# Peptides against a protein of PDB entry 7AL2: the designs that were tried, part 8

Target 1, 85 residues: chain A of PDB entry 7AL2
Amino acid sequence: YEIMLIRPKTIDDINYVVDQVLEESNPVILDLSFLEKESPANFKLAGEKIKQMRSNYGAEALLLSRCNDKNLIIIAPKGVSLVRK

## One batch from the design tools (peptide; aimed at target 1 K51 A59)

Design b1_p12_6_s4 (made by RFdiffusion4, then SolubleMPNN; from b1_p12_6 with E7D E11A)
Fold by OpenDDE base, seed 5:
Structure b1_p12_6_s4 (fold): chain B 85 residues (1-85), chain A 12 residues (1-12)
Amino acid sequence: as target 1 above (85 residues)
Amino acid sequence: MESSAVDYFEAL
């Protein structure tokens, strides 16, 4: 698999993340800071999509870093384990 | 009640 890196800005970007996780089985590291600041509606949508991937498809999603200029999350598809040492 | 979208990892 590949690890995708993205700072989504549009609904198309959100759907791209979903496709990468569910269809391509690629983990995605994404920064939600743009959506959080610029589009509360799309930020909410992104959160809903993440919840759906976790609930319905066994994806894992971890907040890696949260600060004023970053909202960094990793989403792993089922079959790719996120393991803390 | 709606759950959080993500879990937390505090290494970063």
Scores: peptide ipSAE 0.283, ipTM 0.753, DockQ to the pose 0.136
OpenDDE base, seeds 1, 2, 3, 4: peptide ipSAE 0.269, 0.279, 0.271, 0.276; ipTM 0.742, 0.751, 0.769, 0.774

Design b1_p12_7 (made by RFdiffusion4)
Pose (drawn by RFdiffusion4):
Structure b1_p12_7 (pose): chain A 85 residues (1-85), chain P 12 residues (1-12)
Amino acid sequence: as target 1 above (85 residues)
Amino acid sequence: SSNDEDVLKMFD
């Protein structure tokens, strides 16, 4: 499989992440810092999509890093386990 | 999953 890296800026990028996790079953490492400071509406929308994926489709989501200009999240689809060691 | 807590809470 592939791990996709993205910093979403638009709704199309949000839909891109939904499709990678749900259709391609690829994990996505995404930086939500652009949406957080530029579009609070789309940041809330991105989070809602992450909640739906976990609730209905068995995706795992993990915060990897949070600092000025970075909010790094990994989304793993059902079938890729995030194993803490 | 406990991995999800911090991410899910962020959007509460």

Design b1_p12_7_s1 (made by RFdiffusion4, then SolubleMPNN; from b1_p12_7, 4 letters changed)
Fold by OpenDDE base, seed 2:
Structure b1_p12_7_s1 (fold): chain B 85 residues (1-85), chain A 12 residues (1-12)
Amino acid sequence: as target 1 above (85 residues)
Amino acid sequence: SSVNEEVLKMFE
């Protein structure tokens, strides 16, 4: 698999993330800082998609870093384990 | 495996 890195800015980007996780089985490292600052509606939408992927498809999500500059999470498909040691 | 609930809180 590949690890995708993206800072979503549009609904198309959000859907790209969903496709990568669910269809391609690729983990995605997301920087949500743009959506959080520039589009509350799309930020909420991203959250709903993440919830759906977790609830319905066994995806896992982990907050990597959150500060003024960045909002990094990793979303992993069911076949990829996220482990904190 | 792990799930970080902080991710969900972010969107509430």
Scores: peptide ipSAE 0.362, ipTM 0.837, DockQ to the pose 0.587
OpenDDE base, seeds 1, 3, 4, 5: peptide ipSAE 0.324, 0.340, 0.324, 0.327; ipTM 0.825, 0.828, 0.826, 0.826

Design b1_p12_7_s2 (made by RFdiffusion4, then SolubleMPNN; from b1_p12_7, 7 letters changed)
Fold by OpenDDE base, seed 3:
Structure b1_p12_7_s2 (fold): chain B 85 residues (1-85), chain A 12 residues (1-12)
Amino acid sequence: as target 1 above (85 residues)
Amino acid sequence: SEVNKEVLEMFS
C-alpha cells in the first residue's frame, strides 16, 4: 500500500480521502487545519466521513499533532494497524 | 491517550 498525504480544502478532497481508505486501502495522513479555519461546514463533513469509516469499515484514526497551524490525523484502513512504540 | 480520545470524539 501507499501512504497518502493531503491537506483537504474542498469536498472533492474529502471524497478523495474516502476513496483512498476504502477503495485503495491506503492510509491517509490528513492536515485538517485548512478546513477547521476556513470551512466549519466541511470540517464537520470530514469528521462525519471519518466516523463512518471507523464505524462501518473498521478504519482506525490517531491524532499526530495539533497546534495553531496544524491538525494532523492519520486514518488507516482495516488491516493496517497503528502501533505506538 | 487522552488527547487522542478527545480528538476522536470530535469525529464520532
Scores: peptide ipSAE 0.031, ipTM 0.597, DockQ to the pose 0.406
OpenDDE base, seeds 1, 2, 4, 5: peptide ipSAE 0.030, 0.022, 0.027, 0.030; ipTM 0.616, 0.551, 0.599, 0.618; seed 4 fails the geometry check

Design b1_p12_7_s3 (made by RFdiffusion4, then SolubleMPNN; from b1_p12_7, 7 letters changed)
Fold by OpenDDE base, seed 5:
Structure b1_p12_7_s3 (fold): chain B 85 residues (1-85), chain A 12 residues (1-12)
Amino acid sequence: as target 1 above (85 residues)
Amino acid sequence: SEVNKEVLEMFE
């Protein structure tokens, strides 16, 4: 598989993430900082999509870094295990 | 945010 990196800015970007995780089975490293700052509605939407992927499709999500400059989250499809040392 | 809280809890 591939590991995708994206800082989504639009609904299309959010749906791209969903497609990568569910259809392509690729982990995605997300930076949600743009949505969090610029679009509370789309930030909420992104969160709902992540919840749905976790609840309905067995995806995992972990916070990698949260600071003033970034909001990094990795989303892994079912079958790719995320383990913190 | 709700998203950050949920993801953070999973990470911890």
Scores: peptide ipSAE 0.031, ipTM 0.627, DockQ to the pose 0.136
OpenDDE base, seeds 1, 2, 3, 4: peptide ipSAE 0.031, 0.030, 0.030, 0.030; ipTM 0.621, 0.618, 0.623, 0.613

Design b1_p12_7_s4 (made by RFdiffusion4, then SolubleMPNN; from b1_p12_7, 5 letters changed)
Fold by OpenDDE base, seed 5:
Structure b1_p12_7_s4 (fold): chain B 85 residues (1-85), chain A 12 residues (1-12)
Amino acid sequence: as target 1 above (85 residues)
Amino acid sequence: SSVNEEVLSMFE
């Protein structure tokens, strides 16, 4: 698999993330800082999509960093283990 | 300081 890196800015970007995780089985490292700052609606949508992937498809999500300029999340498809030490 | 409820909800 590949690890995708994206700072989503549009609904199309959010759907791209979903496609990468569910269809391509690629982990995605997201920076949600743009959506959080610029579009509360799309930020909420992104969160809902992540929760749906976790609940319905066995994806895992981990908050990597939360600060003023970054909101980094990794989401891994089922079968890719995220381990925090 | 306020909690970002949407961010936290992703990991509940």
Scores: peptide ipSAE 0.069, ipTM 0.674, DockQ to the pose 0.114
OpenDDE base, seeds 1, 2, 3, 4: peptide ipSAE 0.065, 0.041, 0.040, 0.040; ipTM 0.677, 0.659, 0.651, 0.664

Design b1_p12_8 (made by RFdiffusion4)
Pose (drawn by RFdiffusion4):
Structure b1_p12_8 (pose): chain A 85 residues (1-85), chain P 12 residues (1-12)
Amino acid sequence: as target 1 above (85 residues)
Amino acid sequence: SSDSEEVFEQFD
């Protein structure tokens, strides 16, 4: 499989992440810092999509890093386990 | 996964 890296800026980028996790079953490492400071509406929308994927489709989501200009999240689809060691 | 809750808090 592939791990996709993205910093979403638009709704199309949000739909891109939904499709990678749900259709391609690829994990996505995404930086939500652009949406957080540029579009609070789309940041909330991105989070709602992450909640729906976990609730209904068995995706795992993990905060990897949070600092000025970075909010790094990994979304793993059902079938890729995030194993803490 | 309980670890996902930390991510979800940003959107509560």

Design b1_p12_8_s1 (made by RFdiffusion4, then SolubleMPNN; from b1_p12_8, 6 letters changed)
Fold by OpenDDE base, seed 4:
Structure b1_p12_8_s1 (fold): chain B 85 residues (1-85), chain A 12 residues (1-12)
Amino acid sequence: as target 1 above (85 residues)
Amino acid sequence: SPLSDEVFSLFE
């Protein structure tokens, strides 16, 4: 698999993340800081999509960093284990 | 944020 990196800005970007996780089985490291600051609606949508992937498809989501200039999350498809040591 | 609170954190 590949690890995709994206800072989504649009609904198309959000759907790209979903496609990468569910169809391509690629983990995605995404920075949600743009959506959080610029589009509360799309930020909420992104969160709902992530929760749906977790609940319905066995994806895992891990917070990597949260500060003023970034909101980094890794989303891993089922079969890619995120391990906390 | 609500989203950040709902995801697993490696650091907490």
Scores: peptide ipSAE 0.037, ipTM 0.664, DockQ to the pose 0.116
OpenDDE base, seeds 1, 2, 3, 5: peptide ipSAE 0.034, 0.036, 0.034, 0.035; ipTM 0.627, 0.644, 0.632, 0.637

Design b1_p12_8_s2 (made by RFdiffusion4, then SolubleMPNN; from b1_p12_8, 5 letters changed)
Fold by OpenDDE base, seed 5:
Structure b1_p12_8_s2 (fold): chain B 85 residues (1-85), chain A 12 residues (1-12)
Amino acid sequence: as target 1 above (85 residues)
Amino acid sequence: SMESEEVFKLFE
């Protein structure tokens, strides 16, 4: 698989993340800082999509970093294990 | 639907 990196800015970007995880089975490292700052609605939507992928498709999500300028999250498809040490 | 403030609670 490939690991995708994206800082989503639009709904299309959010859907791209969903496609990568569910259709391509690629983990995605995403930075939600743009959405959090610029679009509370789309930030909420991204969260809903993450929740749906976790609950319905066995995806796993882990917060990598949350600071002043980054909200980094990894989302892995079912079958890719995320381990924090 | 989720509130924006609740998004990061998914990772707790």
Scores: peptide ipSAE 0.498, ipTM 0.877, DockQ to the pose 0.126
OpenDDE base, seeds 1, 2, 3, 4: peptide ipSAE 0.496, 0.492, 0.493, 0.493; ipTM 0.861, 0.871, 0.860, 0.874

Design b1_p12_8_s3 (made by RFdiffusion4, then SolubleMPNN; from b1_p12_8, 4 letters changed)
Fold by OpenDDE base, seed 2:
Structure b1_p12_8_s3 (fold): chain B 85 residues (1-85), chain A 12 residues (1-12)
Amino acid sequence: as target 1 above (85 residues)
Amino acid sequence: SELSEEVFELFK
């Protein structure tokens, strides 16, 4: 698989993340900082999509870093395990 | 913001 990196800015970007996780089975590292600052509606939508992927498709999500500059999340499809040691 | 906290609660 590939690991995709994206800072989503649009609904198209959000749907791209969903496609990568669910259709391509690729983990995605995403920075939510743009949506958080620029579009509350799309920020909420991104959160809802992540929730849906976790609840319905067995995806895992982990917050990698949260600070003023970056809100980094990894979303892993079912079959890719995220493990803290 | 309140919305930010709501979203990031998903990752706690």
Scores: peptide ipSAE 0.636, ipTM 0.918, DockQ to the pose 0.117
OpenDDE base, seeds 1, 3, 4, 5: peptide ipSAE 0.629, 0.628, 0.624, 0.628; ipTM 0.916, 0.916, 0.915, 0.916

Design b1_p12_8_s4 (made by RFdiffusion4, then SolubleMPNN; from b1_p12_8, 4 letters changed)
Fold by OpenDDE base, seed 2:
Structure b1_p12_8_s4 (fold): chain B 85 residues (1-85), chain A 12 residues (1-12)
Amino acid sequence: as target 1 above (85 residues)
Amino acid sequence: SSLSDEVFELFK
């Protein structure tokens, strides 16, 4: 698999993340900082998509960093294990 | 923001 890195800015970017996780089975390192600052609606949508992927498809999500300039999350498909030690 | 906190509750 590939590990995708993206700072989504649009709904198309959000859907790209969903496609990568669910269809391509690629983990995605996701920076939500742009959406948080520029589009509350799309920021909420991104959160809803993450919740749906976790609840319905066995995806895992881990917060890597939350600060002013970065909101970094990794989303992994069901076949990829995320472990915190 | 409250919305931000709501989204990040997913990871707690």
Scores: peptide ipSAE 0.604, ipTM 0.910, DockQ to the pose 0.120
OpenDDE base, seeds 1, 3, 4, 5: peptide ipSAE 0.603, 0.603, 0.602, 0.604; ipTM 0.910, 0.910, 0.909, 0.910

## One batch from the design tools (peptide; aimed at target 1 I50 N71)

Design b2_p13_1 (made by RFdiffusion4)
Pose (drawn by RFdiffusion4):
Structure b2_p13_1 (pose): chain A 85 residues (1-85), chain P 13 residues (1-13)
Amino acid sequence: as target 1 above (85 residues)
Amino acid sequence: DSDYETIMEEVES
């Protein structure tokens, strides 16, 4: 499989992440810092999509890093386990 | 899942 890296800027990028996790079953490492400071509406929308994927489709989501200009999240689809060691 | 809860809090804020 592939791990996709993205910093979403538009709704199309949000739909891109939904499709990678749900259709391609690829994990996505995404930086939500652009949406957070540029479009609070789309930042909330991106989070809602993450909640739906975990609730209905068994995706795992993990905060990897949070600092000025970075909010790094990994979303793993059902079938890729995030194993803490 | 504390990381997940943190993500939800941030996005709902």

Design b2_p13_1_s1 (made by RFdiffusion4, then SolubleMPNN; from b2_p13_1, 9 letters changed)
Fold by OpenDDE base, seed 3:
Structure b2_p13_1_s1 (fold): chain B 85 residues (1-85), chain A 13 residues (1-13)
Amino acid sequence: as target 1 above (85 residues)
Amino acid sequence: DPSFQEIEELASS
């Protein structure tokens, strides 16, 4: 698999993340800082889709870093384990 | 802060 990195800015970007996780089975490292600041509605949408992937498809999500300038989340498809040591 | 709650729910195990 490949690890995708993206800072979503549009709904198309959010749907791209969903396609990468569910169709391509690729982990995605997301920076949600743009959506959080510029579009609360699309930020909420992104969160809802990630929750749906977790609930319905066995995806996992882990917060990597949260500060004023970034909001980094990794989402992994079923079969890719996220381990914190 | 709804953003904080959304982030916590998003990243929860």
Scores: peptide ipSAE 0.047, ipTM 0.675, DockQ to the pose 0.137
OpenDDE base, seeds 1, 2, 4, 5: peptide ipSAE 0.045, 0.044, 0.043, 0.037; ipTM 0.686, 0.680, 0.679, 0.645; seeds 4, 5 fail the geometry check

Design b2_p13_1_s2 (made by RFdiffusion4, then SolubleMPNN; from b2_p13_1, 9 letters changed)
Fold by OpenDDE base, seed 1:
Structure b2_p13_1_s2 (fold): chain B 85 residues (1-85), chain A 13 residues (1-13)
Amino acid sequence: as target 1 above (85 residues)
Amino acid sequence: DESFQEILELANS
């Protein structure tokens, strides 16, 4: 599989993340800092999509880093395990 | 944001 990196800025980008995880079975490292600052509505939507992928498809999500500049989250499809030591 | 509370909880576990 491939590991995708994206800083989503639009609804199309959010749907691209969903497609990568669910259809392509690719983990995605995403920076949500743009949406958090520029579109509270789309930031909320992104969170809801992540929750849906976890609840309905067995995806895993893990916060990698959060500060004023970055909001990095990895979302992994079912079959790819995330391990934090 | 409340929509990310579960993700934050996972990060802290």
Scores: peptide ipSAE 0.047, ipTM 0.668, DockQ to the pose 0.123
OpenDDE base, seeds 2, 3, 4, 5: peptide ipSAE 0.040, 0.043, 0.040, 0.039; ipTM 0.651, 0.657, 0.646, 0.649

Design b2_p13_1_s3 (made by RFdiffusion4, then SolubleMPNN; from b2_p13_1, 9 letters changed)
Fold by OpenDDE base, seed 5:
Structure b2_p13_1_s3 (fold): chain B 85 residues (1-85), chain A 13 residues (1-13)
Amino acid sequence: as target 1 above (85 residues)
Amino acid sequence: DPSFEEILKLANS
């Protein structure tokens, strides 16, 4: 698989993340800082999509970094284990 | 991950 990196800015970007995780089975490292700052609605949508992937498809998600300029999360498809030390 | 849950909570608030 490939590991994708994206800082989503639009609904299309959010759907791209979903496609990568569910259809391509690629882990995605995403930075939600743009949506969090610029679009509360799309930030909420991204969160709901992540919840749906976790609850319905066995995806896992893990917060990587939360600071002034980053909100980094990794989402892994079912079968890719995320381990935090 | 409770820290991740906090981020999602922000989105849903």
Scores: peptide ipSAE 0.047, ipTM 0.662, DockQ to the pose 0.796
OpenDDE base, seeds 1, 2, 3, 4: peptide ipSAE 0.047, 0.046, 0.046, 0.046; ipTM 0.658, 0.658, 0.661, 0.655

Design b2_p13_1_s4 (made by RFdiffusion4, then SolubleMPNN; from b2_p13_1, 9 letters changed)
Fold by OpenDDE base, seed 2:
Structure b2_p13_1_s4 (fold): chain B 85 residues (1-85), chain A 13 residues (1-13)
Amino acid sequence: as target 1 above (85 residues)
Amino acid sequence: DESFQEILELASS
């Protein structure tokens, strides 16, 4: 698989993340800082999509960093395990 | 993960 890195700015970007996780089975490291700052509506949408992927498809998500204009989250598809010891 | 859940909850609210 590939690990995708993206800082979503649009709904298309959000849907790209969903496609990568669910259709391509690629983990995605995404920075939500742009949406959080610039679009409350799309930030909410991104959160809902992540929640749905976790609830319905067995995706896992982990906050990597939240500092200095970064809100980094990794979303892993069902086939990739995220483990923190 | 608590902070992550907080973010998702805030985003989804």
Scores: peptide ipSAE 0.049, ipTM 0.675, DockQ to the pose 0.636
OpenDDE base, seeds 1, 3, 4, 5: peptide ipSAE 0.048, 0.048, 0.042, 0.043; ipTM 0.674, 0.677, 0.667, 0.661

Design b2_p13_2 (made by RFdiffusion4)
Pose (drawn by RFdiffusion4):
Structure b2_p13_2 (pose): chain A 85 residues (1-85), chain P 13 residues (1-13)
Amino acid sequence: as target 1 above (85 residues)
Amino acid sequence: SSDAEDYIEEIIS
């Protein structure tokens, strides 16, 4: 499989992440910092999509890093386990 | 690193 890296800036980028996790079953490492400071509406929307993927489709989501200009999240689809060691 | 569940709830609250 592939791990996709993205910093979403538009709704199309949000739909891109939904499709990678749900259709391609690829994990996505995404930086939500652009949406957070540029479009609070799309940041909320991105979070809602992550909640739906975890609730209905068994995706795991993990916060990897949070600092000025960075909010790094990993989304693993059902079938890729995030194993803490 | 931490589980994002509570963080996502904060974003959508």

Design b2_p13_2_s1 (made by RFdiffusion4, then SolubleMPNN; from b2_p13_2, 5 letters changed)
Fold by OpenDDE base, seed 2:
Structure b2_p13_2_s1 (fold): chain B 85 residues (1-85), chain A 13 residues (1-13)
Amino acid sequence: as target 1 above (85 residues)
Amino acid sequence: MEDASEYIDEIIS
């Protein structure tokens, strides 16, 4: 698999994340800082999609960094486990 | 592991 990195800015980008996780089975590291700043509605949508992937498809989500200019989350598809030792 | 579930819940709430 590949690890995708994206800072989504549009609904198309959000759907790209969903497609990568569910259809391509690729982990995605995404920076939600743009959506959080520029589009509260799309920020909420992104969160809802992440929740749906976790609830319905066994995806896992981990907050990597939360600071003033970054909101980094990794979403791992089922079969790729996230582990901290 | 610090799961992002709580954070994501905050996002969508």
Scores: peptide ipSAE 0.244, ipTM 0.763, DockQ to the pose 0.794
OpenDDE base, seeds 1, 3, 4, 5: peptide ipSAE 0.060, 0.055, 0.053, 0.234; ipTM 0.668, 0.660, 0.662, 0.758; seed 4 fails the geometry check

Design b2_p13_2_s2 (made by RFdiffusion4, then SolubleMPNN; from b2_p13_2, 6 letters changed)
Fold by OpenDDE base, seed 5:
Order: structure tokens, then C-alpha cells, then sequence
Structure b2_p13_2_s2 (fold): chain B 85 residues (1-85), chain A 13 residues (1-13)
């Protein structure tokens, strides 16, 4: 598989993340900092999509880093294990 | 809207 990196800014970007995880079975490292700052509605939407992928498709999500400038989360499709040490 | 930190805690596994 491939590991995708994206800082989503639009709904199309959010849908791209969903497609990568569910259709391509690729883990995605995404930075939600843009949406968090610039679009509360799309930030909420991104979160809902992540929860849906976890609830309905066995995806997992793990926080990688959160600081003043970054909100990095990895989303892994079913079959890719995420482990935090 | 929901607090961002609570939101992140909610969406991660």
C-alpha cells in the first residue's frame, strides 16, 4: 500500500481521504490544522467521516502530533494495525 | 461548537 499525506482544505480533500482509506486501502496521514482554523463546519465533517470509517469499516485513527501549528492524525484501513508506544 | 481537544479525542481510536 501507499501512505498518503494531505492537509485537507476543502470538502473534495476530505472525500479524497475517504476514498484513499476505503477504496484504495491506503493509510492517510492528515493535518487537520487548516480546517480547524478556517472552517469549523468542514472540520466537523472531517471528524464525522473519520468516525464513520471507524464505525462502519474497521478503520483506525491515531493522533500523531498536536501543537500550535499541526493537528496530525493517521487513519489506517482495516488490516493495518496502528500501535502507540 | 465542540471543543477541539474533545473533538480529537472523540475521533481517534
Amino acid sequence: as target 1 above (85 residues)
Amino acid sequence: MEDASEFIDEIIS
Scores: peptide ipSAE 0.333, ipTM 0.804, DockQ to the pose 0.122
OpenDDE base, seeds 1, 2, 3, 4: peptide ipSAE 0.333, 0.269, 0.325, 0.331; ipTM 0.799, 0.784, 0.800, 0.800

Design b2_p13_2_s3 (made by RFdiffusion4, then SolubleMPNN; from b2_p13_2, 6 letters changed)
Fold by OpenDDE base, seed 2:
Structure b2_p13_2_s3 (fold): chain B 85 residues (1-85), chain A 13 residues (1-13)
Amino acid sequence: as target 1 above (85 residues)
Amino acid sequence: MEDATEYIDEVIS
């Protein structure tokens, strides 16, 4: 698999994340800072999509960093486990 | 690094 990195800015970007996780089985490291700042609606949508992937498809999501101008989340598809030691 | 479940739930609430 590949690890995709994206800072989504549009609904198309959000759907790209969903496709990568569910269809391509690729982990995605995404920076939600743009959506959080520029579009509350799309920020919420992104969160809902992540929740759906967790609830319905066994994806996992971890917060990597939340600091100045960064909101980094990794989403792993089923079959790629995220482990903290 | 931490589980993002709570934060994500906050976002969509």
Scores: peptide ipSAE 0.060, ipTM 0.679, DockQ to the pose 0.905
OpenDDE base, seeds 1, 3, 4, 5: peptide ipSAE 0.036, 0.036, 0.041, 0.038; ipTM 0.633, 0.633, 0.649, 0.643; seeds 1, 4 fail the geometry check

Design b2_p13_2_s4 (made by RFdiffusion4, then SolubleMPNN; from b2_p13_2, 6 letters changed)
Fold by OpenDDE base, seed 5:
Structure b2_p13_2_s4 (fold): chain B 85 residues (1-85), chain A 13 residues (1-13)
Amino acid sequence: as target 1 above (85 residues)
Amino acid sequence: MEDASEYIDEVIS
């Protein structure tokens, strides 16, 4: 698989993340900081999509870093194990 | 900032 990196800015970007996780089975490292700052609606949508992937498809989402200017998350599709050292 | 606890499984720290 590939590991995708993205800082979503649009709904299309959010859907791209969903496609990568569910259709391509690729883990995605994403930074939600842009949406959080610039679009509360799309930030909410992104969160809902992540929750849906976790609830319905067995994806796992881990927060890698959170600060005033960063919301870095890794989302792994079912079958890719995220292991903390 | 919004609470991330609803959309993440855990925090890597």
Scores: peptide ipSAE 0.387, ipTM 0.844, DockQ to the pose 0.109
OpenDDE base, seeds 1, 2, 3, 4: peptide ipSAE 0.383, 0.279, 0.276, 0.386; ipTM 0.843, 0.776, 0.784, 0.844

Design b2_p13_3 (made by RFdiffusion4)
Pose (drawn by RFdiffusion4):
Structure b2_p13_3 (pose): chain A 85 residues (1-85), chain P 13 residues (1-13)
Amino acid sequence: as target 1 above (85 residues)
Amino acid sequence: LKDFEEFQDELLS
């Protein structure tokens, strides 16, 4: 499989992440810092999509890093386990 | 590292 890296800026990028996790079953490492400071509406929308993927499709989501200009989240689809060690 | 329930309020607020 592939791990996709993205910093979403538009709704199309949000739909891109939904499709990678749900259609391609690829984990996505995404930086939500652009949406957070540029479009609070799309930041909330991106979070809602993450909640739906975990609730209905068994995706795991993990916060990896949170600092000025960075909010790094990993989304793993059902079939890729995030194993804490 | 944080699980989704620990940081979801930031995304859903």

Design b2_p13_3_s1 (made by RFdiffusion4, then SolubleMPNN; from b2_p13_3, 5 letters changed)
Fold by OpenDDE base, seed 1:
Structure b2_p13_3_s1 (fold): chain B 85 residues (1-85), chain A 13 residues (1-13)
Amino acid sequence: as target 1 above (85 residues)
Amino acid sequence: MLDFEEFESLLLS
């Protein structure tokens, strides 16, 4: 698998993340800071998509870093385990 | 507007 990195700005970017996790089985490290600042609606949408992937497809999600200018989350598809020491 | 606390709730629920 590949690890994808993206800072989503549009709905197309959000759907790209979903496609990478569910169809390509690639983990995605995403920075949601742009959506958080610029589009509350799409920020919420991204959260709902992550929740759906966790609930329905066995994806895992982990907050990597949160500060005032970044919001980094890793989403791993089923079969790729996220382990924190 | 959805703040980070609300987002985290969605993420972790």
Scores: peptide ipSAE 0.061, ipTM 0.680, DockQ to the pose 0.129
OpenDDE base, seeds 2, 3, 4, 5: peptide ipSAE 0.056, 0.053, 0.059, 0.053; ipTM 0.672, 0.667, 0.677, 0.661

Design b2_p13_3_s2 (made by RFdiffusion4, then SolubleMPNN; from b2_p13_3, 4 letters changed)
Fold by OpenDDE base, seed 4:
Structure b2_p13_3_s2 (fold): chain B 85 residues (1-85), chain A 13 residues (1-13)
Amino acid sequence: as target 1 above (85 residues)
Amino acid sequence: MKDFDEFEDLLLS
């Protein structure tokens, strides 16, 4: 698999993340800081999509870093395990 | 008690 990196800015970008996780089975490291600052609605949508992927498709999500200009999250598809040690 | 918004709760669960 490939690990995708993206800072989504649009709904199309959010759907790209979903496609990468569910269809391509690629983990995605995404920075949600743009959406959080510029579009509360799309930020909420991104969260809903992540919840859906977790609830319905066995994806896992983990917060990696949060600071002024970063809100980094990894989303792993089922079959790629994220383990907290 | 810590307060988290909906998104943070999702990430921590």
Scores: peptide ipSAE 0.038, ipTM 0.598, DockQ to the pose 0.142
OpenDDE base, seeds 1, 2, 3, 5: peptide ipSAE 0.034, 0.034, 0.032, 0.031; ipTM 0.615, 0.626, 0.610, 0.596

Design b2_p13_3_s3 (made by RFdiffusion4, then SolubleMPNN; from b2_p13_3, 6 letters changed)
Fold by OpenDDE base, seed 1:
Structure b2_p13_3_s3 (fold): chain B 85 residues (1-85), chain A 13 residues (1-13)
Amino acid sequence: as target 1 above (85 residues)
Amino acid sequence: MLDFDEFEHLLLS
């Protein structure tokens, strides 16, 4: 698999994340800071999509870092486990 | 804009 890196800015970017996780089975490290600042609606949408992937498809999600200018999340498809030590 | 608690709930619920 590949690990995708993206800072989504549009709905198309959000859908790209979903496609990478569910269709391509690639983990995605995404920075939600742009959406959080610029589009509350799309920020909420991104979160709902993450929740749906976890609930319906066995994806895992983990907050990597959060500060004023950064909101990093990793989303892994079911076949790739996230391990915290 | 979602605050931290709202975002955490959205992510982890």
Scores: peptide ipSAE 0.038, ipTM 0.652, DockQ to the pose 0.141
OpenDDE base, seeds 2, 3, 4, 5: peptide ipSAE 0.032, 0.031, 0.037, 0.037; ipTM 0.611, 0.603, 0.653, 0.650

